# Peptides against a protein of PDB entry 2V3S, part 12

Target 1, 95 residues: chain A of PDB entry 2V3S
Amino acid sequence: PISLVLRLRNSKKELNDIRFEFTPGRDTAEGVSQELISAGLVDGRDLVIVAANLQKIVEEPQSNRSVTFKLASGVEGSDIPDDGKLIGFAQLSIS

## One batch from the design tools (peptide; made by RFdiffusion4, then SolubleMPNN)

Design b1_p10_4_s4 (from b1_p10_4, 3 letters changed)
Fold by OpenDDE base, seed 4:
Structure b1_p10_4_s4 (fold): chain B 95 residues (1-95), chain A 10 residues (1-10)
Amino acid sequence: as target 1 above (95 residues)
Amino acid sequence: SARQFVVEPA
């Protein structure tokens, strides 16, 4: 399995790492993304973007070591999105 | 079964 880390801010705006495994051929990017949402770790509005980037990283984990992407849930709000600070952005990386 | 997610401060 592929060991992944999803780094994103929680509801308190605290940056956390979420570690999980992805098994190619058994798991799907959308399925695991839905599980993240069901676990309350990802906003439901971010299903599409998380799934897309999860797919990107797991399709070639040797070359795609890290991907940073803009969250739909972070577009609107008091905080200005910032990829460097992962405000309104999340990051997937290979553990 | 539920997938394991380990959450820790970054």
Scores: peptide ipSAE 0.796, ipTM 0.944, DockQ to the pose 0.962
Fold by OpenDDE base, seed 3:
Structure b1_p10_4_s4 (fold): chain B 95 residues (1-95), chain A 10 residues (1-10)
Amino acid sequence: as target 1 above (95 residues)
Amino acid sequence: SARQFVVEPA
């Protein structure tokens, strides 16, 4: 399996790393993204963007070691999005 | 079964 880390801020704006595994051929990007949402770790509005980037990293993990992407949930927030601080952004990386 | 997610401070 592929060991992944999803780095993003929680509801208290604290930056956390979420570690999980992805098994090609058994798991799907959308399925795992839905599990993240069900666990309360990802906002439901971010299903599409998380799934798209999870697919990107698992399809070529040797080349795509890290991907940073803008969250839909962050656009309407009070804070201005900032990829450097991961405000309104999240990052997926290979552990 | 439920997937394991480990949450740690970054």
Scores: peptide ipSAE 0.796, ipTM 0.944, DockQ to the pose 0.968
Fold by OpenDDE base, seed 1:
Structure b1_p10_4_s4 (fold): chain B 95 residues (1-95), chain A 10 residues (1-10)
Amino acid sequence: as target 1 above (95 residues)
Amino acid sequence: SARQFVVEPA
C-alpha cells in the first residue's frame, strides 16, 4: 500500500497531519476521499478537489511526491487563502 | 472495516 499524509488545518485552524494508506486496485481516490469526509477530517465541499489530487498522487507516487491544492471550503472562508501557510489549502504527500 | 486515519500535530 501507499502511505500518505494529508496536511491541513482543522476547525481550530491547527495544522495536522492525517496519515492513511491507499491500496491501488482496491481503493479509489473518490472512495477514500469520502471516507475522510465521513471521519470529519475533510469538509464535504472539498470532495472533488481532494479526490482529484489523491488520484494524481497515487497514479504516479514516485513522480508526485507532494501536491498542494486549494480547498473549496477555504475560498468561502473568512481567511485569505495562502498556500505557503496552508490556509485554504491542503497538502498530500507520500510518507 | 473502517479505514484507519492517524491524526497528529504537524
Scores: peptide ipSAE 0.796, ipTM 0.944, DockQ to the pose 0.970
Fold by OpenDDE base, seed 2:
Structure b1_p10_4_s4 (fold): chain B 95 residues (1-95), chain A 10 residues (1-10)
Amino acid sequence: as target 1 above (95 residues)
Amino acid sequence: SARQFVVEPA
């Protein structure tokens, strides 16, 4: 399995690392993204973007060691999105 | 079974 880390801010704006595994051929990017949402770790509005980037990193984990992407849930928030501070952005990386 | 997610401060 592929060991992944999803770094994003929680509802208290605290930055956390979420570690999980992905098994190619058994798991799907959309399925795991839905599990993240069901666990309350990802906003439901971010299903599409999380799934897309999860798919990208698991397709070529050796080449795509880290991907940072804009969250739909952060676009209309009070804080200005900032990829460097991961405000309105999340980061997926290979552990 | 439910997938395990380990959450820790970054």
Scores: peptide ipSAE 0.796, ipTM 0.944, DockQ to the pose 0.964

Design b1_p10_5_s1 (from b1_p10_5, 8 letters changed)
Fold by OpenDDE base, seed 3:
Structure b1_p10_5_s1 (fold): chain B 95 residues (1-95), chain A 10 residues (1-10)
Amino acid sequence: as target 1 above (95 residues)
Amino acid sequence: AKVMELVRSP
């Protein structure tokens, strides 16, 4: 399996790492993204963007060691999005 | 079902 880390801020704006595994041929990007949402770890509005970037990293993990992407949930927030600080952005990376 | 571990980032 592929060991992954999703780095993003929680509701208190604290930066967290979420570790999980992805098994090609068994797991799907959308299915795992739905699991993250069901666990309360990802905002439901971010299903599409998380799934798209998870698919990107698992289809070529040797080349795509890290991907940073803009969250839909961050656009309507009070803070200005900033990829460097992961404000309104999240990051997926290979462990 | 996935086993997911939440930790504070360094």
Scores: peptide ipSAE 0.195, ipTM 0.807, DockQ to the pose 0.152
Fold by OpenDDE base, seed 1:
Structure b1_p10_5_s1 (fold): chain B 95 residues (1-95), chain A 10 residues (1-10)
Amino acid sequence: as target 1 above (95 residues)
Amino acid sequence: AKVMELVRSP
């Protein structure tokens, strides 16, 4: 399986790492993303963008070691999005 | 359900 880390800020704006595995041929990007949401670890509004980027990284994990993407949940927030600080952004990376 | 580990990032 592919070992992944999703780095994003929680409701307290604390940076967290969520580690999980992805098994090609068994798991789907959308399915795993839904599990992240069901676990309360990802905002439901971010299903599409998380799934899209998860798909991207698992398709070519050797080439895509890390991807940073804008969260839908962050766009409507009061904080100015910043990819460097992961404000309104999340990062998926290969562990 | 997948096993997920949550840790605070340094």
Scores: peptide ipSAE 0.194, ipTM 0.807, DockQ to the pose 0.169
Fold by OpenDDE base, seed 4:
Formats: structure tokens, C-alpha cells, sequence
Structure b1_p10_5_s1 (fold): chain B 95 residues (1-95), chain A 10 residues (1-10)
């Protein structure tokens, strides 16, 4: 399995790492993303973008070591999105 | 469902 870390800010704007495994041929990016949402770890509005980037990283984990992407849930709010600070952005990386 | 671990990032 592929060991992954999803880094994103919680409701208190604190950075957290969510570690999970992805098994090619068994798991799907969509399914795992749904599990993240069901666990309350990812906003439901971010299903599409998380799944897309999860797919990207797991399809070639040797070359795609890290991907940073804009969250749909982060486009609105008082904080200005910032990929460097992961404000309104999340990061998937190979553990 | 996967077992997912939440930790504070450094």
C-alpha cells in the first residue's frame, strides 16, 4: 500500500496531518476521499478536488511525491488563500 | 473504512 499524509488546517486553523494508506487495485480515489469526509476530516465540498489530487499522487507515487491544491471550502471566508501557508489549500504527500 | 490517524503537524 501507499502511505500518504494529507496536511490541512482544522476548524481552528491549526495544521494537522492525516495519515492513511491507499492500496491500488482495491481503493479508489473517490472512495477514500469519501471516507475522509465521512470521518469528518475533510469538508464535503472538497470531495472532487481531494479525489482528483489523490488520484494524481497515487497513479505515480514515485514521481508525484507531493501535491498541493486549492480547497473549495477555502475559497470563501475571511482568510486569503495561501498555498505556502496551506490556507484554503491542502497538501497530499507520500509518507 | 480505512483507519486514519490524525496528528498535529510539526
Amino acid sequence: as target 1 above (95 residues)
Amino acid sequence: AKVMELVRSP
Scores: peptide ipSAE 0.189, ipTM 0.807, DockQ to the pose 0.170
Fold by OpenDDE base, seed 2:
Structure b1_p10_5_s1 (fold): chain B 95 residues (1-95), chain A 10 residues (1-10)
Amino acid sequence: as target 1 above (95 residues)
Amino acid sequence: AKVMELVRSP
C-alpha cells in the first residue's frame, strides 16, 4: 500500500496531518475521499478536489511526491487563500 | 472504515 499524509487546517485553523493508506486495485480515490469526509476530517465540499489530487498522486507516486491544491471550502472564507501557509489549501504527500 | 490517524503538525 501507499502511505499518504493529508495536511490541512481544522476548524480552529490548526495544521494537522491525516495519515492513511491507499492500496491500488482495491481502493479508489473517490472512495477514500468519501471516507475522509465521513470521518469528519475533510469538508464535504472538497470531495471533488481531494479525489482528483489523490488520484493524481497514486497514479504516479514516484513522480508526484507532494501535491498542494485549493480547497473549495476555503474560497469563501474570511482569510485570503495562501498555498504556502496552507490557508484554503491542502497538501497530499507520500510518507 | 478506512484506517486514518490524525496528528497535530508541529
Scores: peptide ipSAE 0.192, ipTM 0.804, DockQ to the pose 0.169

Design b1_p10_5_s2 (from b1_p10_5, 7 letters changed)
Fold by OpenDDE base, seed 3:
Structure b1_p10_5_s2 (fold): chain B 95 residues (1-95), chain A 10 residues (1-10)
Amino acid sequence: as target 1 above (95 residues)
Amino acid sequence: AGIQQLVRPP
């Protein structure tokens, strides 16, 4: 399996590292993304963008060691999005 | 699968 970390800020603006495994041929990007949403770790509005980037990283994990992407849930927030600080952005990385 | 989390306080 592929060991992954999803880094994003929680409701208290603290960085949250979410570690999980992805097994090619058994797991799907959308299925795992929905699991993260059901666990309360990802906003439901971010299903599409999380699934798309999870698919990207698991397709070529040796080439795509890290991907950072803009969250739909972050656009309407009071803070200006910033990929460097992961404000309105999330990051997927290979462990 | 096997979700674990680590919160980094300020």
Scores: peptide ipSAE 0.519, ipTM 0.924, DockQ to the pose 0.164
Fold by OpenDDE base, seed 1:
Structure b1_p10_5_s2 (fold): chain B 95 residues (1-95), chain A 10 residues (1-10)
Amino acid sequence: as target 1 above (95 residues)
Amino acid sequence: AGIQQLVRPP
């Protein structure tokens, strides 16, 4: 399986690393993203963008070692989005 | 799929 880490800030603005495995042919990007949401680790509004980027990284894991993307949940937040600080952004990477 | 969480220290 592909070992992945999703890095994003929690409600306390603390960086969290969420580690999980993705098995091609068994898992789907949408399904795993839904599991992350169900676990309370990803905002439901971010389903589409997380799934899209998860799909991107798992289809070419050797080329796409890391992807950083804007969260829908962060757009209307109080903090100014910043990809470098992962404010309003999340990062998926191959562990 | 084997989800684990690590909170980074400040």
Scores: peptide ipSAE 0.441, ipTM 0.903, DockQ to the pose 0.182
Fold by OpenDDE base, seed 4:
Structure b1_p10_5_s2 (fold): chain B 95 residues (1-95), chain A 10 residues (1-10)
Amino acid sequence: as target 1 above (95 residues)
Amino acid sequence: AGIQQLVRPP
């Protein structure tokens, strides 16, 4: 399986590192993303963008070592989105 | 699958 880390900020603006495994042929990007949402770790509004980027990283994990993407849930927040600080952004990476 | 969470301190 592919070992991944999803890094994003929680409601207290602390960085969460969420580790999980992805097994090609068994898991799907959308399915795993839904699990993350069900666990309360990802906002439901971010299903599409998380799944899309998860798919990107798992399709070529040797080349796509890290992807950073804007969260739908972060757009309407009080903080200005910032990919460097992962404000309104999340990062998927190969662990 | 096999989700683990680590909260980073500030």
Scores: peptide ipSAE 0.523, ipTM 0.925, DockQ to the pose 0.181
Fold by OpenDDE base, seed 2:
Structure b1_p10_5_s2 (fold): chain B 95 residues (1-95), chain A 10 residues (1-10)
Amino acid sequence: as target 1 above (95 residues)
Amino acid sequence: AGIQQLVRPP
C-alpha cells in the first residue's frame, strides 16, 4: 500500500497530519476522501478537490511526492488563503 | 484506510 499524509489546519487553526494508506486496485480516491470526511477530518465541501489530488498522487507516487491545493472550504473563510502557511490549502504527500 | 491523526502544537 501507499502511505500518505494529508496536512491541513483544523477548526482551531492547528496543523493536523493525517496518515492513511491507499491500496491501488482496492481503494478509490473518492472512497478514501469520503472516509476522511466521515471521520470529521475533511470538510465535505472539499470532496472533489481532495479526491482529484489524491488520484493524482496515487497514479504516479514516484513523480508526485507532494501536492498542495486550495480547499473550497477555505475560500469563503475570514482568513486570506495562503499556500505557504496552509491557510485555505492542504498538502498531500507520500510518507 | 487506517486513518491516524497527529496534531502539531502551536
Scores: peptide ipSAE 0.512, ipTM 0.924, DockQ to the pose 0.164

Design b1_p10_5_s3 (from b1_p10_5, 7 letters changed)
Fold by OpenDDE base, seed 1:
Structure b1_p10_5_s3 (fold): chain B 95 residues (1-95), chain A 10 residues (1-10)
Amino acid sequence: as target 1 above (95 residues)
Amino acid sequence: AGTMELVRPP
């Protein structure tokens, strides 16, 4: 399986690393993303963008070691989105 | 803050 880390800020704006595994041929990007949401680890509004980027990284994990993407849940937030600070953005990387 | 894990059945 592919070991992944999703880094994003919680409701207190604190960075959290969410570790999870993805098994090619058994898991789907959308399925695992839904599990993350069901576990309360990802906002449900971010299903599409998380799944898209998860798919991207697992397609070529050797080339795509890290991807940073804008969260739908962060767009209407009070803070200005910033990919460097992971404000309104999340980072998915190969562990 | 910290590290969390997605718990899944084996």
Scores: peptide ipSAE 0.670, ipTM 0.929, DockQ to the pose 0.737
Fold by OpenDDE base, seed 2:
Structure b1_p10_5_s3 (fold): chain B 95 residues (1-95), chain A 10 residues (1-10)
Amino acid sequence: as target 1 above (95 residues)
Amino acid sequence: AGTMELVRPP
């Protein structure tokens, strides 16, 4: 399986690393993304963007070691989105 | 602030 880390800020605006595994041929990007949401680790509004970027990284894990993307849940927040600080953004990377 | 893990069935 592919070991991944999803870094994003929690409701207290604290950075957290979410570790999870993805097995090609068994798992789907959308399925694992739904599991992350069901576990309360990802906002449900971010299903599409997380799944899209998860698919990108698992299709070519050697080439796509890390991807940073804008969260739908962060767009309407009080804080100004900032990819460098991961405000309204998340980072998905290979462990 | 921390590290969490997605627990999945084997």
Scores: peptide ipSAE 0.669, ipTM 0.928, DockQ to the pose 0.798
Fold by OpenDDE base, seed 4:
Structure b1_p10_5_s3 (fold): chain B 95 residues (1-95), chain A 10 residues (1-10)
Amino acid sequence: as target 1 above (95 residues)
Amino acid sequence: AGTMELVRPP
């Protein structure tokens, strides 16, 4: 399986690393994303964007080592989105 | 900062 880390800020604006595995041919990007949401680790509003980027990274994990993407849940926050600080953004990477 | 893991059935 592919070992992944999803880095994003929690409700207290603290960075958290969420580790999970993805098995090609058995898992789907949307399925695993739904599991992350069901576990309370990802906001449900971010299903689409997380799944899309998860799909991207697992397609070629040796080439796509990291992807950073804007969260739907972060758009309406009080803080201005910033990909460098992962404010309103998340980062998915190969662990 | 913290680290969490998605727990999945084996």
Scores: peptide ipSAE 0.671, ipTM 0.929, DockQ to the pose 0.782
Fold by OpenDDE base, seed 3:
Formats: sequence, C-alpha cells, structure tokens
Structure b1_p10_5_s3 (fold): chain B 95 residues (1-95), chain A 10 residues (1-10)
Amino acid sequence: as target 1 above (95 residues)
Amino acid sequence: AGTMELVRPP
C-alpha cells in the first residue's frame, strides 16, 4: 500500500497530519476520501477536491511526492487563503 | 499540532 499524509488545519487553526494508506486496485480516491469525511477528519464540502488530488498523487506516487490544493471549506473562512501557510489549503504527500 | 490515523478494518 501507499502511505500518505494529509496535512491541514483543525478548527483551532492548528496543523494536523492525517496518516492513511491507499492500496491500488482495491481502494478508490473517492472511496478513501469519503472514509476521511466519515471519520470527521475532512470537511464534507471538500470531497471533490480531496478525491481529485488523491487520484493525482496515487497515479504516479514516485513522481508526485506532494500536492497542495485549495479547500472549498476554507473559502468562507475569516482568514485569507494562503497555500504557504496552509490556510484554506491542504497538502497531500507520500510518507 | 498533532498526528492522527485513519482507522480501517484489516
């Protein structure tokens, strides 16, 4: 399996690393994304963007070591989105 | 900051 880390800020604006595994041929990007949401680790509004980027990284994990993407849940927040600080953004990387 | 893990059935 592919070992992944999803880095994003919690409700207290603190950075958290979410570790999970993805098994090609068994798992789907949308399925694992739904599991993350069901576990309360990802906002339900971010299903589409998380699934899209998870698919991207697992297609070529040796080439795509990290991807950073804008969260739908972060758009309505009080803070201005910033990819460098992961405000309104999340980072998915190979462990 | 903290680290969490997605728990999945074996």
Scores: peptide ipSAE 0.669, ipTM 0.929, DockQ to the pose 0.774

Design b1_p10_5_s4 (from b1_p10_5, 7 letters changed)
Fold by OpenDDE base, seed 2:
Structure b1_p10_5_s4 (fold): chain B 95 residues (1-95), chain A 10 residues (1-10)
Amino acid sequence: as target 1 above (95 residues)
Amino acid sequence: AGVMELVRPP
């Protein structure tokens, strides 16, 4: 399986690393993303963007070691989105 | 600030 880390800020604006595994041929990007949401680790509004970027990284894990993307849940927040600080953004990377 | 894991069935 592919070991991944999803870094994003929690409701207290603290950075957290979410570790999870993805097995090609068994798992789907959308399925694992839904599991992350069901576990309360990802906002449900971010299903599409997380799944899209998860698919990108698992299709070519050697080439796509890390991807940073804008969260739908962060767009309407009070804080100004900032990819460098991961405010309204998340980072998905290979462990 | 923290590390969490997605627990999945084997």
Scores: peptide ipSAE 0.666, ipTM 0.929, DockQ to the pose 0.805
Fold by OpenDDE base, seed 4:
Structure b1_p10_5_s4 (fold): chain B 95 residues (1-95), chain A 10 residues (1-10)
Amino acid sequence: as target 1 above (95 residues)
Amino acid sequence: AGVMELVRPP
Protein backbone atom coordinates (compact mmCIF):
# COMPACT_ATOMS: atom_id res chain seq x y z
CA PRO B 1 0.00 0.00 0.00
CA ILE B 2 0.91 3.64 -0.43
CA SER B 3 1.56 5.46 2.83
CA LEU B 4 0.26 9.00 2.76
CA VAL B 5 0.13 12.03 5.02
CA LEU B 6 -2.54 14.67 4.82
CA ARG B 7 -1.42 17.85 6.55
CA LEU B 8 -4.04 20.40 7.46
CA ARG B 9 -5.03 22.70 10.28
CA ASN B 10 -7.61 21.76 12.88
CA SER B 11 -10.27 24.02 14.33
CA LYS B 12 -7.69 25.53 16.63
CA LYS B 13 -5.55 26.36 13.60
CA GLU B 14 -2.93 23.81 14.63
CA LEU B 15 -1.24 21.72 11.97
CA ASN B 16 -2.05 18.04 12.06
CA ASP B 17 -0.59 15.21 10.04
CA ILE B 18 -3.10 12.52 9.21
CA ARG B 19 -1.50 9.25 8.21
CA PHE B 20 -3.36 6.73 6.11
CA GLU B 21 -2.77 4.04 3.54
CA PHE B 22 -4.07 3.61 0.04
CA THR B 23 -4.01 0.29 -1.77
CA PRO B 24 -4.21 0.62 -5.53
CA GLY B 25 -6.71 -1.70 -7.12
CA ARG B 26 -8.65 -2.07 -3.89
CA ASP B 27 -9.20 1.45 -2.62
CA THR B 28 -10.68 4.38 -4.49
CA ALA B 29 -9.79 8.00 -3.94
CA GLU B 30 -13.37 8.89 -3.19
CA GLY B 31 -13.82 5.94 -0.88
CA VAL B 32 -10.79 6.71 1.23
CA SER B 33 -11.73 10.38 1.28
CA GLN B 34 -15.12 9.42 2.62
CA GLU B 35 -13.44 7.36 5.31
CA LEU B 36 -11.38 10.37 6.33
CA ILE B 37 -14.56 12.39 6.61
CA SER B 38 -16.39 9.68 8.52
CA ALA B 39 -13.52 9.55 10.98
CA GLY B 40 -13.87 13.27 11.56
CA LEU B 41 -10.45 13.96 10.12
CA VAL B 42 -11.61 15.89 7.06
CA ASP B 43 -14.49 18.31 6.63
CA GLY B 44 -17.30 16.88 4.57
CA ARG B 45 -17.26 19.91 2.33
CA ASP B 46 -13.80 18.91 1.18
CA LEU B 47 -14.74 15.51 -0.24
CA VAL B 48 -14.40 16.53 -3.86
CA ILE B 49 -11.09 18.34 -3.62
CA VAL B 50 -9.49 15.75 -1.34
CA ALA B 51 -10.59 12.91 -3.58
CA ALA B 52 -9.33 14.67 -6.69
CA ASN B 53 -5.91 15.30 -5.25
CA LEU B 54 -5.70 11.88 -3.66
CA GLN B 55 -6.37 10.40 -7.07
CA LYS B 56 -3.64 12.55 -8.55
CA ILE B 57 -1.01 11.50 -6.06
CA VAL B 58 -1.80 7.78 -6.13
CA GLU B 59 -1.72 7.69 -9.93
CA GLU B 60 2.02 8.18 -9.89
CA PRO B 61 3.24 8.30 -6.31
CA GLN B 62 6.87 8.22 -7.30
CA SER B 63 6.46 11.36 -9.37
CA ASN B 64 3.68 13.13 -7.51
CA ARG B 65 5.36 13.26 -4.15
CA SER B 66 3.30 16.14 -2.80
CA VAL B 67 0.24 18.15 -3.74
CA THR B 68 -1.18 21.25 -2.07
CA PHE B 69 -4.76 22.25 -2.69
CA LYS B 70 -7.38 24.71 -1.55
CA LEU B 71 -10.03 23.48 0.84
CA ALA B 72 -13.66 24.34 0.33
CA SER B 73 -14.02 24.48 4.09
CA GLY B 74 -11.37 27.16 4.31
CA VAL B 75 -12.80 29.61 1.81
CA GLU B 76 -15.25 31.19 4.21
CA GLY B 77 -12.93 31.31 7.18
CA SER B 78 -11.82 34.48 8.84
CA ASP B 79 -8.22 33.97 7.81
CA ILE B 80 -7.02 34.72 4.33
CA PRO B 81 -6.15 31.50 2.51
CA ASP B 82 -2.42 30.90 2.21
CA ASP B 83 -0.93 27.83 0.58
CA GLY B 84 2.46 28.41 2.12
CA LYS B 85 1.08 28.42 5.64
CA LEU B 86 -1.61 25.87 4.85
CA ILE B 87 -4.36 28.27 5.81
CA GLY B 88 -7.41 27.17 3.91
CA PHE B 89 -5.15 24.69 2.15
CA ALA B 90 -4.10 21.12 2.77
CA GLN B 91 -1.05 19.19 1.68
CA LEU B 92 -1.07 15.55 0.68
CA SER B 93 2.27 13.79 0.45
CA ILE B 94 3.92 10.41 0.30
CA SER B 95 5.22 9.49 3.74
CA ALA A 1 1.88 19.56 15.17
CA GLY A 2 -0.24 16.57 16.04
CA VAL A 3 -0.18 13.21 14.34
CA MET A 4 -3.29 11.18 13.71
CA GLU A 5 -4.01 7.99 11.87
CA LEU A 6 -6.96 6.77 9.89
CA VAL A 7 -7.89 3.48 11.45
CA ARG A 8 -9.10 0.94 8.94
CA PRO A 9 -10.02 -2.70 9.26
CA PRO A 10 -7.21 -5.02 8.17
Scores: peptide ipSAE 0.667, ipTM 0.930, DockQ to the pose 0.819
Fold by OpenDDE base, seed 5:
Structure b1_p10_5_s4 (fold): chain B 95 residues (1-95), chain A 10 residues (1-10)
Amino acid sequence: as target 1 above (95 residues)
Amino acid sequence: AGVMELVRPP
């Protein structure tokens, strides 16, 4: 399986690394993203963007070692989105 | 930074 880390800020604006595995041919990007949401680790509004980027990284994990993307859940927050600080952004990477 | 793990049923 592919070992992944999703880095994003929690409700207290603290960075968290969410570790999970993805098994090609068994898992789907959509399915695993839904599991992350069901576990309360990802905001449900971010299903689409997480799934899209998860798909991107798992289809070519050697080329796409890390992807950073804007969260839908972060757009309406009080803080201005910042990809460098992962404010309103998340980073998905290969462990 | 905290670390969490997605727990999946076996």
Scores: peptide ipSAE 0.667, ipTM 0.930, DockQ to the pose 0.824
Fold by OpenDDE base, seed 3:
Structure b1_p10_5_s4 (fold): chain B 95 residues (1-95), chain A 10 residues (1-10)
Amino acid sequence: as target 1 above (95 residues)
Amino acid sequence: AGVMELVRPP
């Protein structure tokens, strides 16, 4: 399996690393994304963007070591989105 | 930073 880390800020704006595994041929990007949401680790509004970027990274994990993407849940927040600080953004990387 | 894990059945 592919070992992944999803880095994003919690409700207290603290950075958290969410570790999970993805098994090609068994798992799907949308399925694992739904599991993350069901576990309360990802906002339900971010299903589409998380699944899209998870698919991207697992297609070529040796080439795509990290991807950073804008969260739908971060748009309505009080803070201005910033990819460098992961405000309104999340980062998915190979462990 | 905190570390969390997605728990999945074996």
Scores: peptide ipSAE 0.666, ipTM 0.930, DockQ to the pose 0.804

Design b1_p10_6_s1 (from b1_p10_6 with T4V V6T)
Fold by OpenDDE base, seed 5:
Formats: sequence, C-alpha cells, structure tokens
Structure b1_p10_6_s1 (fold): chain B 95 residues (1-95), chain A 10 residues (1-10)
Amino acid sequence: as target 1 above (95 residues)
Amino acid sequence: SPRVFTVEPA
C-alpha cells in the first residue's frame, strides 16, 4: 500500500498530519476521500478537490511526492488563503 | 473494516 500524509488545519486552525494507507486496485480516490469526510477530518465541500489530488498522487507516487491544493471550504472563510501556511490549502504527500 | 487514520500535530 501507499502511505500518505494529508496535512490540513483543523477547526481550531491547528495544522495536523493525517496518515493513512491507500491500496491501488482496492481503494479509490473518491472512496478514501469520502472516508476522510466521514471521519470528520475533511470538510464535505472539499470532496472533489481532495479526490482529484489524491488520484493524482496515487497514480504516480514516485513522481508526485507532494501536492498542495486550494480548499473550497477555505474560500468563504475569514482567513485569507495562503499556500505557504496551508490556510485554505491542504497538502498531500507520500510518507 | 473502517480505515485507520492517525492524526498528529504537524
């Protein structure tokens, strides 16, 4: 399996690393993204963008070691999005 | 079975 880390700020704006495994052929990007949402770790509004980037990293994990992407849930917030600080952004990387 | 997610401070 592929060991992944999703770096994302929680509701308290604390940056956390969420570690999980992805097994090609068994798991799907959308399915795992839905599980992240069900676990309360990802905002439901971010299903599409998380799934898209998860797919990107798992299809070529040796090349796509890290991807940073803008969250839909961060756009309407009071905080100004910042990819460097991962405000309104999340990062997926290979562990 | 439920997927295991481990959460830790970055």
Scores: peptide ipSAE 0.806, ipTM 0.951, DockQ to the pose 0.958
Fold by OpenDDE base, seed 2:
Structure b1_p10_6_s1 (fold): chain B 95 residues (1-95), chain A 10 residues (1-10)
Amino acid sequence: as target 1 above (95 residues)
Amino acid sequence: SPRVFTVEPA
């Protein structure tokens, strides 16, 4: 399995690392993204973007060691999105 | 079985 880390801010704006495994051929990017949402770790509005980037990293984990992407849930928030500070952005990386 | 997610402060 592929060991992944999803780094993003929680509801208190605290940055956390969420670790999980992905097994190619058994798991799907959309399925795991839905599980993240069901666990309360990802906003439901971010299903599409999380799934797309999860798919990207798992299909070529050796080349795509880290991907940073804009969250739909952060676009209309009070804070200005910032990829460097991961405000309105999340990061997926290979552990 | 449910997927295991571990959460740690970054």
Scores: peptide ipSAE 0.806, ipTM 0.952, DockQ to the pose 0.957
Fold by OpenDDE base, seed 3:
Structure b1_p10_6_s1 (fold): chain B 95 residues (1-95), chain A 10 residues (1-10)
Amino acid sequence: as target 1 above (95 residues)
Amino acid sequence: SPRVFTVEPA
């Protein structure tokens, strides 16, 4: 399996690393993204963007070691999105 | 079975 880390700010704006495994051929990007949402770790509005980037990293993990992407949930927030600080952005990487 | 997610401060 592929060991992944999702770096994301929680509801208290604290940056956390969420670790999980992805097994090619058994798991799907959308399925795992839905599990992240069900676990309360990802905002439901971010299903599409999380799934797209999870697919990107697992399809070629040797080349795509890290991907940073803009969250839909962050656009309407009070804070201005910032990829460097991961405000309104999240990062997926290979552990 | 439920997927295991571990959360740690970054």
Scores: peptide ipSAE 0.807, ipTM 0.952, DockQ to the pose 0.958
Fold by OpenDDE base, seed 4:
Structure b1_p10_6_s1 (fold): chain B 95 residues (1-95), chain A 10 residues (1-10)
Amino acid sequence: as target 1 above (95 residues)
Amino acid sequence: SPRVFTVEPA
């Protein structure tokens, strides 16, 4: 399995690393993304973007070691999105 | 089976 880390700010705006495994051929990017949402770890509005980037990283984990992407849930709000600070952005990386 | 997610401060 592929060991992944999703770095994402929680509701308190604290940056956390969410670790999980992805097994190619058994798991799907959308399925695991839905599980992240069901676990309360990802906003439901971010299903599409998380799934897309999860797919990107798991399709070639040797070359796609890290991907940073803008969250739909982070577009609107008091905080200005910032990929460097992962405000309104999340990062998936290979553990 | 539920997937295991571990959460740690970054």
Scores: peptide ipSAE 0.807, ipTM 0.952, DockQ to the pose 0.956

Design b1_p10_6_s2 (from b1_p10_6 with T4V)
Fold by OpenDDE base, seed 1:
Structure b1_p10_6_s2 (fold): chain B 95 residues (1-95), chain A 10 residues (1-10)
Amino acid sequence: as target 1 above (95 residues)
Amino acid sequence: SPRVFVVEPA
């Protein structure tokens, strides 16, 4: 399986790493993204962007070691999005 | 079985 880390800020704006595994051929990017949402770890509005970037990283994990992407939930928030600070952005990486 | 997510401070 592929060991992944999703780094993003929680509701308290604290930066956390969420570690999980992805098994190609068994898991799907959208399925795992839905599980993240069901676990309360990702905002439901971010399903599309998380799934898209999860797919990107798992299809070529050796080439795509890390991807940073803008959250839909962040756009509607009060804070100014900033990819460097991961405000309104999240990062997926291979552990 | 439920997927395991390990959450830790970054």
Scores: peptide ipSAE 0.808, ipTM 0.952, DockQ to the pose 0.973
Fold by OpenDDE base, seed 2:
Structure b1_p10_6_s2 (fold): chain B 95 residues (1-95), chain A 10 residues (1-10)
Amino acid sequence: as target 1 above (95 residues)
Amino acid sequence: SPRVFVVEPA
């Protein structure tokens, strides 16, 4: 399995690392993204972007060691999105 | 079984 880390801010704006495994051929990017949402770790509005970037990293984990992407849930928030501070952005990386 | 997610401060 592929060991992944999803770094993003929680509802208190605290930055956390979420560690999980992905098994190619058994798991799907959309399925795991739905599980993240069901666990309360990802906003439901971010299903599409999380799934797309999860797919990207798992299909070529050796080349795509880290991907940072804009969250739909952060676009209309009070804070200005900032990829460097991961405000309105999340990061997926290979552990 | 449910997927395991380990959450820790970054």
Scores: peptide ipSAE 0.808, ipTM 0.951, DockQ to the pose 0.971
Fold by OpenDDE base, seed 4:
Structure b1_p10_6_s2 (fold): chain B 95 residues (1-95), chain A 10 residues (1-10)
Amino acid sequence: as target 1 above (95 residues)
Amino acid sequence: SPRVFVVEPA
């Protein structure tokens, strides 16, 4: 399995790492993204973008070691999105 | 089976 880390801010705006495994051929990017949402770890509005980037990283984990992407849930709000600070952005990386 | 997610401060 592929060991992944999803780094994103929680509801308190604290940056956390979420570690999980992805097994190619058994798991799907869409399915795992839905599980993240069901676990309350990802906003439901971010299903599409998380799934897309999860797919990107798991399709070639040797070359796609890290991907940073803008969250739909972070577009609106008091905080200005910032990929460097992962405000309104999340990062997936290979553990 | 539920997937294991380990959450820790970054």
Scores: peptide ipSAE 0.808, ipTM 0.952, DockQ to the pose 0.971
Fold by OpenDDE base, seed 3:
Structure b1_p10_6_s2 (fold): chain B 95 residues (1-95), chain A 10 residues (1-10)
Amino acid sequence: as target 1 above (95 residues)
Amino acid sequence: SPRVFVVEPA
């Protein structure tokens, strides 16, 4: 399996690393993204963007070691999005 | 079975 880390801020704006495994051929990007949402770790509005980037990293993990992407949930927030600080952004990487 | 997610401070 592929060991992944999803780095993003929680509801208290604290930056956390979420570690999980992805097994090609058994798991799907959208399925795992839905599990993240069901676990309360990802906002439901971010299903599409998380799934797209999870697919990107697992399809070629040797080349795509890290991907940073803008969250839909962050656009309407009070804070201005900032990829460097992961405000309104999240990052997926290979562990 | 439920997927395991481990949350740690970054």
Scores: peptide ipSAE 0.808, ipTM 0.952, DockQ to the pose 0.974

